Peptides against a protein of PDB entry 3VZA. Designs and how they scored, part 173

Target 1, 98 residues: chain A of PDB entry 3VZA
Amino acid sequence: RVERLCKSKELFEERLGLEIRRIHNEQLQFIFRHIDHKDPDKPYMFTLSINEQGDYEVTSCTPPLDCISEFQLKVRETNNFSAFIANIRKAFTALSFK
Target 2, 62 residues: chain B of PDB entry 3VZA
Amino acid sequence: AAYVTQLYYKISRIDWDYEVEPARIKGIHYGPDIAQPINMDSSHHSRCFISDYLWSLVPTAW

## One batch from the design tools (peptide; made by RFdiffusion4, then SolubleMPNN)

Design b2_p30_7_s3 (from b2_p30_7, 15 letters changed)
Fold by OpenDDE base, seed 4:
Structure b2_p30_7_s3 (fold): chain B 98 residues (1-98), chain C 62 residues (1-62), chain A 30 residues (1-30)
Amino acid sequence: as target 1 above (98 residues)
Amino acid sequence: as target 2 above (62 residues)
Amino acid sequence: SSTDTLELLRKILNDPSIPVESIDDYLKKL
């Protein structure tokens, strides 16, 4: 099972182009790659924590997204974490065309 | 990696088939309506195309 | 459910088997 779990993580990372890391100060780092077709390894990143109220809180976003605050509000309202991540990726994709 | 893989599932709603050859991207996407199989030959597509396709399966409606 | 995801994130953040990594290391694959 341990071997399968390791393989599973690697498959998700490669196929989704999404790496999830644990970083300092009780935060998770979400790194998207495979966004720019001309530069597949170019990273697009945001960090996430759970604040004192138990709400999702974006603590950084690189490159910055104008819509990230709205997405944070939406995920708090809907608790749709999947849509939250997917919308961020969509926003990064749109940014890559600028 | 158990919790991390669970998180990937919660994000993507994809469950991979771990018994196939590495070049085969096979699994099931569990959408809000129906489950849909995934079955791709990774050698036929770029990494970016594969990722874009898989993410296209994930609804963005809140 | 939403509670499940939030709880899952907490479990990840508190899992001793998951290493804490450097925030800047994500640029190494660039």
Scores: peptide ipSAE 0.766, ipTM 0.960, DockQ to the pose 0.725
Fold by OpenDDE base, seed 1:
Structure b2_p30_7_s3 (fold): chain B 98 residues (1-98), chain C 62 residues (1-62), chain A 30 residues (1-30)
Amino acid sequence: as target 1 above (98 residues)
Amino acid sequence: as target 2 above (62 residues)
Amino acid sequence: SSTDTLELLRKILNDPSIPVESIDDYLKKL
């Protein structure tokens, strides 16, 4: 089971181009790659915590996204975490087109 | 990695087939209505194309 | 086992088996 779980994590990381890390101050870091087809390893990332009220809170976003505050509001309203992550990736993808 | 893999599933709704050869990207995407098979030869696609394709399966409607 | 994403995130944040990593160490993976 342990070996299978490790393999599963690696497959998700590579195939989705999404790494999830635990970082200081009780936060998670979500790192997207495979966004820019000309620079596949370029990271697009945000950090997330759960505040004292139990709400999702984005604590950083690199590069910055104008829509991130609205997405934070939407995920709090809908609790649709899947759509939250997918919309952030879509926004990063759009940003990569300059 | 149990909780992390659970989170990946909650995000993507993809369940991989772990019994196939490494070059085969095979699994099932469980959407809100119909489950869709995934079956790709990774040697025929770029990493970016594969990721874009898989993310295209994930609904963005709130 | 967890049906609630918020609860799952809390479990990840409190799981002692998951290492706490440096925020700027992201380029070592993928």
Scores: peptide ipSAE 0.693, ipTM 0.946, DockQ to the pose 0.549
Fold by OpenDDE base, seed 3:
Structure b2_p30_7_s3 (fold): chain B 98 residues (1-98), chain C 62 residues (1-62), chain A 30 residues (1-30)
Amino acid sequence: as target 1 above (98 residues)
Amino acid sequence: as target 2 above (62 residues)
Amino acid sequence: SSTDTLELLRKILNDPSIPVESIDDYLKKL
């Protein structure tokens, strides 16, 4: 089972172009690749924590997204974490064309 | 990697088929409607196309 | 469940088997 879990993680990372890392100060880092077709390895990333109120909190976004604060609000309202991540990827994709 | 794998499923709603040849991207996407199969030959597509396609399966409606 | 995702994230953040990693290398690639 452990071997399958490791393989599963690797498949998700490669196929979705999304790496999920645990970083300092009780945060997760979400790293998107395969965004820029001209540079597939270019990372687009944000960090996430759960604040003292138990709410999702974006602690950084690199490159910055104008919509990230709105997305944070939306995920707090809807608790649709899947849409949250997907919308961020969509926004990064749009940014890559600029 | 159990929790992280679970998180990937929470995000993507994709379950992979782990028994196919490496070049085959095969799985099932569990959307709000009927589950849809994924079955791609990775050698026919760029990494970016594959990722874009898979993410296109994930609804962005809040 | 929405609550399930939050709890899952907490489990990840509290799992001692998951290594804490640096972010520095990725910032340089932008």
Scores: peptide ipSAE 0.696, ipTM 0.946, DockQ to the pose 0.860
Fold by OpenDDE base, seed 2:
Structure b2_p30_7_s3 (fold): chain B 98 residues (1-98), chain C 62 residues (1-62), chain A 30 residues (1-30)
Amino acid sequence: as target 1 above (98 residues)
Amino acid sequence: as target 2 above (62 residues)
Amino acid sequence: SSTDTLELLRKILNDPSIPVESIDDYLKKL
């Protein structure tokens, strides 16, 4: 069971190009790779916390996204976390096209 | 960890088949209406193509 | 039971078995 869970995490990381880490101050870090086809290992990341009101809060975004504040509002309204993450990846993808 | 893999499922709605050869990307994407089978040979695709394809299965409508 | 994502995230943030990692360590993986 533990072996399967470890394998599952590794498969998601490699296949989705998404790493999820816990960092200081009760935050999660989401790192996207496989965004730039010419530089697949180039990372695109944001950090997320749950604030005192119990709402999702983006605490950093590298590189910055103009739409991140709107996405934060949308996920608070809809609680559609899947769409939240997918839209961020789409925005990072668009940013990779210089 | 169990909680992290649960989070990956909540994000992607993908359930992998863990009993296939390592190069085989096999699973099921559970969309809101119809489940979509996934069955790819990773040796025939770039890492970026695979990721882009899998993410294309995830709806972006709020 | 973790039905909603908020509860799941709280469980992750409070799980002592998950290590706290450096914020810029992801750059080292390159």
Scores: peptide ipSAE 0.766, ipTM 0.960, DockQ to the pose 0.605

Design b2_p30_7_s4 (from b2_p30_7, 16 letters changed)
Fold by OpenDDE base, seed 4:
Structure b2_p30_7_s4 (fold): chain B 98 residues (1-98), chain C 62 residues (1-62), chain A 30 residues (1-30)
Amino acid sequence: as target 1 above (98 residues)
Amino acid sequence: as target 2 above (62 residues)
Amino acid sequence: SPNDTLDLLKKILSDPSIPVESIDDYLKAL
């Protein structure tokens, strides 16, 4: 099972182009790749924490997204974390065309 | 890696088939409607296309 | 649970077996 879990993580990372890392100060870093078709390894990333109120909090976004604050509000309201991540990826994708 | 893989599932709703050859992207996406099979030959597509396709399966409605 | 994902994230953030990684390499890549 341990071997499968390791393989599973690798498959998700490569196929979704999404790496999830634990970083300092009790945060997660979400790194999207495979967004820029001309540079598939170019990272688009944001960091996330759970604040003292127990709410999702985006602590950084690189490159910045105008919509990130709204998405943070939406995920707090809906608890739809899947849509949260998917919408961020969509926004990064749109940004890559500009 | 158990928690992280669980998180990937909560994000993507994809369950991979781990017994196929590495070049075969095979799994199931579980959406609000019926489950959709995934079955691709990765050698026939760019990494960006594959990722875009898989993410297209994930609803963005809140 | 009404917020399983939140609980999962908390588990990840508190799991001592998950290493804390540096972000320097990714920031430099931009």
Scores: peptide ipSAE 0.700, ipTM 0.947, DockQ to the pose 0.870
Fold by OpenDDE base, seed 1:
Structure b2_p30_7_s4 (fold): chain B 98 residues (1-98), chain C 62 residues (1-62), chain A 30 residues (1-30)
Amino acid sequence: as target 1 above (98 residues)
Amino acid sequence: as target 2 above (62 residues)
Amino acid sequence: SPNDTLDLLKKILSDPSIPVESIDDYLKAL
């Protein structure tokens, strides 16, 4: 049911601190919050598309991550999208302490 | 939408219990080996702690 | 399929019922 799906999305957004949005040019925006414990609402985000070859492509990352290109390679090789997202959050978390 | 909730499951492998009171964070994380129950009182934790804990359940090995 | 997640993403990106949203508010917060 639609009402259950809406509730599900809200629970994921709040509990994981992850919002997923569709944006222009056939892209998804992934917005992490709850990263900085002193500023829980500060967003850490990246955008993702599927390129002409059918591969995952990160089109932006804010703040920038040195490891994002390597993660893009890894997800293309392994197709482990869960690990891809989790590693990005881990990297953002590490960045918040610097 | 259904597709977005499906994506959240693909990412987290968490299935929520939707019948509990709002302050209860209850569900199951389906890891590759065993299923792990989630059962937290949200009033006892910060939002950041809850998120960090839940993400700690998600493996980062490729 | 060999990559269900990829197929799911394609469905999201082609689903007309999912609105396209602005990113301006989030960029301003940084």
Scores: peptide ipSAE 0.700, ipTM 0.947, DockQ to the pose 0.866
Fold by OpenDDE base, seed 3:
Structure b2_p30_7_s4 (fold): chain B 98 residues (1-98), chain C 62 residues (1-62), chain A 30 residues (1-30)
Amino acid sequence: as target 1 above (98 residues)
Amino acid sequence: as target 2 above (62 residues)
Amino acid sequence: SPNDTLDLLKKILSDPSIPVESIDDYLKAL
């Protein structure tokens, strides 16, 4: 049902503070909010594509994360996309305290 | 879109209850152990707390 | 080997019904 799907997306966006957008050049943008409790609407984001080899590739990360390359390696090895996204959020959260 | 909601489920493993009042955050998280209910009154928590709590349900082990 | 999530992402990226959106507004916020 279309109405339910729309509602579902909205609930996920608000409750997880995660927006998923399709952007140019066959990429997805993942936008985290609700990271900084002092500024809940401050976005933390990365973009993702599937490269020519068929592998997950992070094409940008704002603000930068030192661990993002390692996470890209890990998700390619494990295919644990859930852990991939959750670890990125955890890293952004840690960054917000600096 | 169906694909995007499917992706949210792949990420979070949360299934929402869509038949509750807007202020009620109700659903089920399907973790590696057992399914765990989610049942929160959003009016009692900040948006950041709610998000942090829900993400705490998602394992970070690879 | 099977990778349901990867296949799902490919479907999203190739689905013409999903709109392509601008990123300009978010870059300005940082």
Scores: peptide ipSAE 0.700, ipTM 0.947, DockQ to the pose 0.796
Fold by OpenDDE base, seed 5:
Structure b2_p30_7_s4 (fold): chain B 98 residues (1-98), chain C 62 residues (1-62), chain A 30 residues (1-30)
Amino acid sequence: as target 1 above (98 residues)
Amino acid sequence: as target 2 above (62 residues)
Amino acid sequence: SPNDTLDLLKKILSDPSIPVESIDDYLKAL
């Protein structure tokens, strides 16, 4: 069971190009790779916490996204966390267009 | 960890087949309508293509 | 339910068995 859980995490990380890390100050770091086809290892990331009110709060976004505040509002309104993450990835993808 | 794996499922709605060879990307995406199988040979695609394809399965509608 | 995900995140953030990792300097890679 433990072995399968480890394998599962690795499969998700590689196939989705998404790493999820627990970091300081009760935050999660979401690191997207495989965004730029010319530079697959280039990271696109944001950090997330649950604030005192119990709401999703984006604490950083690198590179910056002008839509991140809107997405934070949307996920608070809808609680659709899946769409939240997917839309952030879509925005990072658009940012990588040249 | 179990919780992190659960989070990946909450995000992607993908359940992997863990019994296949490493080069085979096999699983099921549980969308809101019909569950769709995933079955592809990773050796035939770039990492970016694979990720883009899998993320294309995830709805962005709020 | 939507609340399930929030609860899951809280569990992750409070689970002592999940290691707290350092933030790598990814700025140079951008």
Scores: peptide ipSAE 0.700, ipTM 0.947, DockQ to the pose 0.786

Design b2_p30_8_s2
Fold by OpenDDE base, seed 4:
Structure b2_p30_8_s2 (fold): chain B 98 residues (1-98), chain C 62 residues (1-62), chain A 30 residues (1-30)
Amino acid sequence: as target 1 above (98 residues)
Amino acid sequence: as target 2 above (62 residues)
Amino acid sequence: DEEERLRRLEELKRKEEREELEKRIEEALK
C-alpha cells in the first residue's frame, strides 16, 4: 500500500537521519542530519547520479569531503553502495568535530 | 515511492516493523553475518544517538 | 493552451527522469 510505503520512508528519514530526494538532471540528493549532536538538524549532503556509462558519480558534496572522490572510486570498484553511503556519513561525522 | 524505500533497504539493510507505535524503533538489520534485531525506545535516546547507533550496524568495509 | 501543455509535459519528463534514476540505481544495486 502507498500508505505503508510513505510510513516506511518517514521512518527511515527520522531514524537514519537521511533524506533522499530526486532532483533535477537525473540526480539523487542525500541529506544527512543528526550528525552534529549540538545541531541535529544541520544538513550534510551530497548528490549522486548514474552517468551514461552506468557509473556512480558524485556531482556535489556540501560540506566538501576530501575523501569523496576516493569513495566514488571505491564504490565503482566494489559496487558496495551501502558501504559507500555509510562511509560518507562517517566522514561527515568526523568533519562535524572540527 | 517504492524505489526510495528500496534504496533505504539497500543502504541500511534494515527492515522495520511497521505495526508498532512510532516511539518503538523495532526492526531487523540484515548484515552479512547474523541478523541483528532492533528494538529501542526512542523516548530514551536522542535522535542523534539513535541514528548513530543504527548506522553503526552498517559495515563500512568496502 | 499550448504553452501550459508544454510546461506540463516538461514537468512530466523531469519526473520521469528522476524516477528512472531511482530505478536504475535500484537495478544496479541488485
Scores: peptide ipSAE 0.157, ipTM 0.872, DockQ to the pose 0.030
Fold by OpenDDE base, seed 3:
Structure b2_p30_8_s2 (fold): chain B 98 residues (1-98), chain C 62 residues (1-62), chain A 30 residues (1-30)
Amino acid sequence: as target 1 above (98 residues)
Amino acid sequence: as target 2 above (62 residues)
Amino acid sequence: DEEERLRRLEELKRKEEREELEKRIEEALK
């Protein structure tokens, strides 16, 4: 079972091009790759936490996204975490063409 | 690792078939409508294309 | 109204998924 869980994580990381890491101060780091077809290993990342009020809070975003604040508001309103992550990836993809 | 894999499922709604060869990307995406089967030969596509395709299955509507 | 019923069900589902996800995030962060 442990081996299967490890394999599952690896498959998600490679196929989605998304790495999820636990970092200091009780935060999650989301690292997107495979965004830029000319540079597949170029990382696009953001960090997320749950604040004292229990709300999702983006603590950093590199490169910065103009829409990240709006997305934070949207996920708090809708609680659609999947759409939240997917929209961030879409935004990073759009940014890669600039 | 268990918690992270659970997050991946909550994000992507994809369940992989772990019994196939490594080069075969096989699984099921579970959306609000009919489940979408996934069956790709990774040797026929770039990593970026594969990721883009899989993410295209994930709804972006709030 | 059936549409209202569906909306209520969707709201309940969304709330339950949020609570479940929050628990998973908390567990992943501890």
Scores: peptide ipSAE 0.181, ipTM 0.885, DockQ to the pose 0.019
Fold by OpenDDE base, seed 1:
Structure b2_p30_8_s2 (fold): chain B 98 residues (1-98), chain C 62 residues (1-62), chain A 30 residues (1-30)
Amino acid sequence: as target 1 above (98 residues)
Amino acid sequence: as target 2 above (62 residues)
Amino acid sequence: DEEERLRRLEELKRKEEREELEKRIEEALK
């Protein structure tokens, strides 16, 4: 089953254009690709942690998104993690056209 | 690896069919109301198109 | 020798941090 799990990860990474990394200081790094159709390998990324209060906290965002603070608030209110990630990708997509 | 795949499912709600050929993107997206099948030939589309399509299946409503 | 010890300690620290993060996020995601 380990082989299937590894294959699953690879399929998600390629098909969604989303890589997820566990990094130092108890953070997750989310790296989006396939955003810019002119440059499919250009990364759009943010890092996420759980703060001392147990809430989601975005610790970095590159390139910066003006809506990221609002999304952080929304995910804390709704606990809709899926919508949180999807909305960030949507925002990165919009930014790629500017 | 189990944690990461679980996280991908929590995000996308997609379950892949792992028994098909690599060029075939086949699976099921589980929405709040109905399940929608995914079945496409990757050779017919760009990587960006495929990703955009799959993400379009994920609701953005909070 | 001491350099290797430090490397091992840093690796252990990273593993512990990742495990704690996984636990906390899993709990948050329910």
Scores: peptide ipSAE 0.025, ipTM 0.842, DockQ to the pose 0.030
Fold by OpenDDE base, seed 2:
Structure b2_p30_8_s2 (fold): chain B 98 residues (1-98), chain C 62 residues (1-62), chain A 30 residues (1-30)
Amino acid sequence: as target 1 above (98 residues)
Amino acid sequence: as target 2 above (62 residues)
Amino acid sequence: DEEERLRRLEELKRKEEREELEKRIEEALK
């Protein structure tokens, strides 16, 4: 059901505060909201691609995260994509307290 | 949309109950341990609290 | 040790899921 799929996407977006979008140059944009409780609509974003070697590559991160390069390495080593995304959100959350 | 929703599941391991009213956040989180039911009244919580809670269910260990 | 063994098994499982995930990401990128 198309209606169910659309509803599912909307539920994930609202409840997780995570939007996933296709952008130019074959990249996925991950947009986190609901990070800053004082500004729930403030976006925290990163973009992701798979390079020619088949490795996950973060092509941008706004605002910048000091740990993003390490996380990229970790996800390449472990292939734990879930932990990768969750750790990025945790890092953005920590950044929002500064 | 199918591929995106599958990505959401791969990330969160959450399966929503789509047959409930929007005010009821109901689903199941599947993890390495026992599956954890989710059942919240969205009217009782902020959007940020709900998101933080749901993400707290997702393991961060590599 | 046992903890390391279990961790390796989980990593293997995740690697087995990698191909499927990459396929989904690739399709999402199209």
Scores: peptide ipSAE 0.216, ipTM 0.888, DockQ to the pose 0.020

Design b2_p30_8_s3
Fold by OpenDDE base, seed 3:
Structure b2_p30_8_s3 (fold): chain B 98 residues (1-98), chain C 62 residues (1-62), chain A 30 residues (1-30)
Amino acid sequence: as target 1 above (98 residues)
Amino acid sequence: as target 2 above (62 residues)
Amino acid sequence: SEEEERLEREEEEREERREELEEKIEEALK
């Protein structure tokens, strides 16, 4: 089972170009790659936590996204976490063309 | 790592076929209405194209 | 020791906060 879990994670990381990490201060880090076709290994990342009120909070975003605060609000309102992640990737993709 | 692995599945709704050769990207995307098969030859596509395609299967509507 | 007990409590508190985040995500993705 350990081998299956490792293989599954590796397949998701490579095929989705997304690495998810547990980091300090009890946060999750999401690292997107395969965004810039000219530089597939260039990372686009953000970190996520919950604040004292229990709400999702994006604690960092590199490179910065103008829409990240709006997405934070949207995920709090809708609880559509899948759309939250997908929209962030879409925004990073758009940024790579600027 | 079990939580992270489940997170990948729950976000993407993609279930991989783990019995195929590495060059074959095969699985099923479980959308709200229908299940859509995934069957790609990785040698025919760039890593960026593959990722873009797979993410295109994930709804962005809030 | 007192220091060891303090560190253990802090570690437990960190785990509780992590579980809260991960549980919230899990509930959202059901």
Scores: peptide ipSAE 0.598, ipTM 0.919, DockQ to the pose 0.023
Fold by OpenDDE base, seed 4:
Structure b2_p30_8_s3 (fold): chain B 98 residues (1-98), chain C 62 residues (1-62), chain A 30 residues (1-30)
Amino acid sequence: as target 1 above (98 residues)
Amino acid sequence: as target 2 above (62 residues)
Amino acid sequence: SEEEERLEREEEEREERREELEEKIEEALK
């Protein structure tokens, strides 16, 4: 039951290299790892909130992504949250080659 | 915890087989059209490769 | 007390904002 949930979360965290955290100011933090093959534990992260209009807002991104504002717009337009997360990871992956 | 777990599932569309040892990455990916089994031996792959592969299953088209 | 009640309301509002974010995501991922 509860133990199963914990196991499930841990499996997702390790296998996807993604940690999702509830943080202050009613935000969600998404922490990607396993991005840089030379430094698998190096975190790539962003935080997400809802603004006063009820729209998704990326409140931080570390390291910064040039495309993050565009992705924020795209997820607002399409409501494709899965693609939103996947594209951010893809962008972080591309950034890791620098 | 429950919400986060469901979030992982809904983002990735991967359902793990929890009855196998952790070294066996076994589950099902439910794509938009076809469900495909996942069955990997983690000892044969790096963590980064595994993650890259699994994320490759997630569509990036908006 | 009035102070405690205010703090409780603020906590409830904070929780509601959290839930709003999470529900929005959940609806998007249906």
Scores: peptide ipSAE 0.599, ipTM 0.918, DockQ to the pose 0.023
Fold by OpenDDE base, seed 5:
Structure b2_p30_8_s3 (fold): chain B 98 residues (1-98), chain C 62 residues (1-62), chain A 30 residues (1-30)
Amino acid sequence: as target 1 above (98 residues)
Amino acid sequence: as target 2 above (62 residues)
Amino acid sequence: SEEEERLEREEEEREERREELEEKIEEALK
């Protein structure tokens, strides 16, 4: 099972270009790569926590996204976490074309 | 690690075939309507293209 | 010791906060 879990994680990380980390202060870090076709290894990342009210809170975003606050609101309203992650990646992709 | 692995599946709805060589990207995407097979040769595509394609399978509608 | 017990409680509280976030995500993705 351990071997399967390790392989599964590795496949997802490479194929999706997404690394998910448990980091300090009880947060999750989402690191996207394979965004910029001219620089596939360039990371695009954000960190996520839960605030005192129990709502999702984006604590950092690098590079910064103007739409991240709106997406935070949207995921709170819709509870569609999958769309939340996908839209952030889409926004990072758009940013990479600048 | 188990939680993170499950997150990948639940976010993407992709289930990989773990019995093939890594160069063969084979799996199934489970959409709301029908399951769609994934079968790619990584040697024929860039890493960015592969990722873009796979993420295109994930709905962005809120 | 009392200090060791305090540190243990703090670690448990941190783990609980982590679990709260992860459970919220898991419920959203269910």
Scores: peptide ipSAE 0.599, ipTM 0.919, DockQ to the pose 0.023
Fold by OpenDDE base, seed 1:
Structure b2_p30_8_s3 (fold): chain B 98 residues (1-98), chain C 62 residues (1-62), chain A 30 residues (1-30)
Amino acid sequence: as target 1 above (98 residues)
Amino acid sequence: as target 2 above (62 residues)
Amino acid sequence: SEEEERLEREEEEREERREELEEKIEEALK
């Protein structure tokens, strides 16, 4: 049911603190919240697309992560998209302590 | 919305129990081994703690 | 019109590229 899908999305967004959006220029935006315990609503986000070769490409990252290029390479090599997202959140978490 | 909802499930491998009250965070995490139940009272935890806990269930090994 | 047809084609191409991204992710998470 459509109603169940909407409820499911809301539960995931709030409980995981992750919002996934279809944005302009054929990209997906991933917005993490609940990263900084002192500011739970502060967004940590990146955008994802496919390049001309058909590979994943991170087109933006705010705030910037030094490891994002490495993670982009790792997801291309391993095709482990779940680990890709989880590692980005882990990196944002580490950044929030600085 | 169907695609995005499916992404949440496939990324986290968490399946929520939709029949309980909103304050009860209940579901199942499906890992490579045995499925683990999730059952916590949201009123007893911060939103950040809940998110951190749930993400701790997601493996980060490449 | 020819302009409308061009715009429609561009929208279709953008949608196809989005679907390609989403399908790639879906296959990775399968």
Scores: peptide ipSAE 0.601, ipTM 0.919, DockQ to the pose 0.023

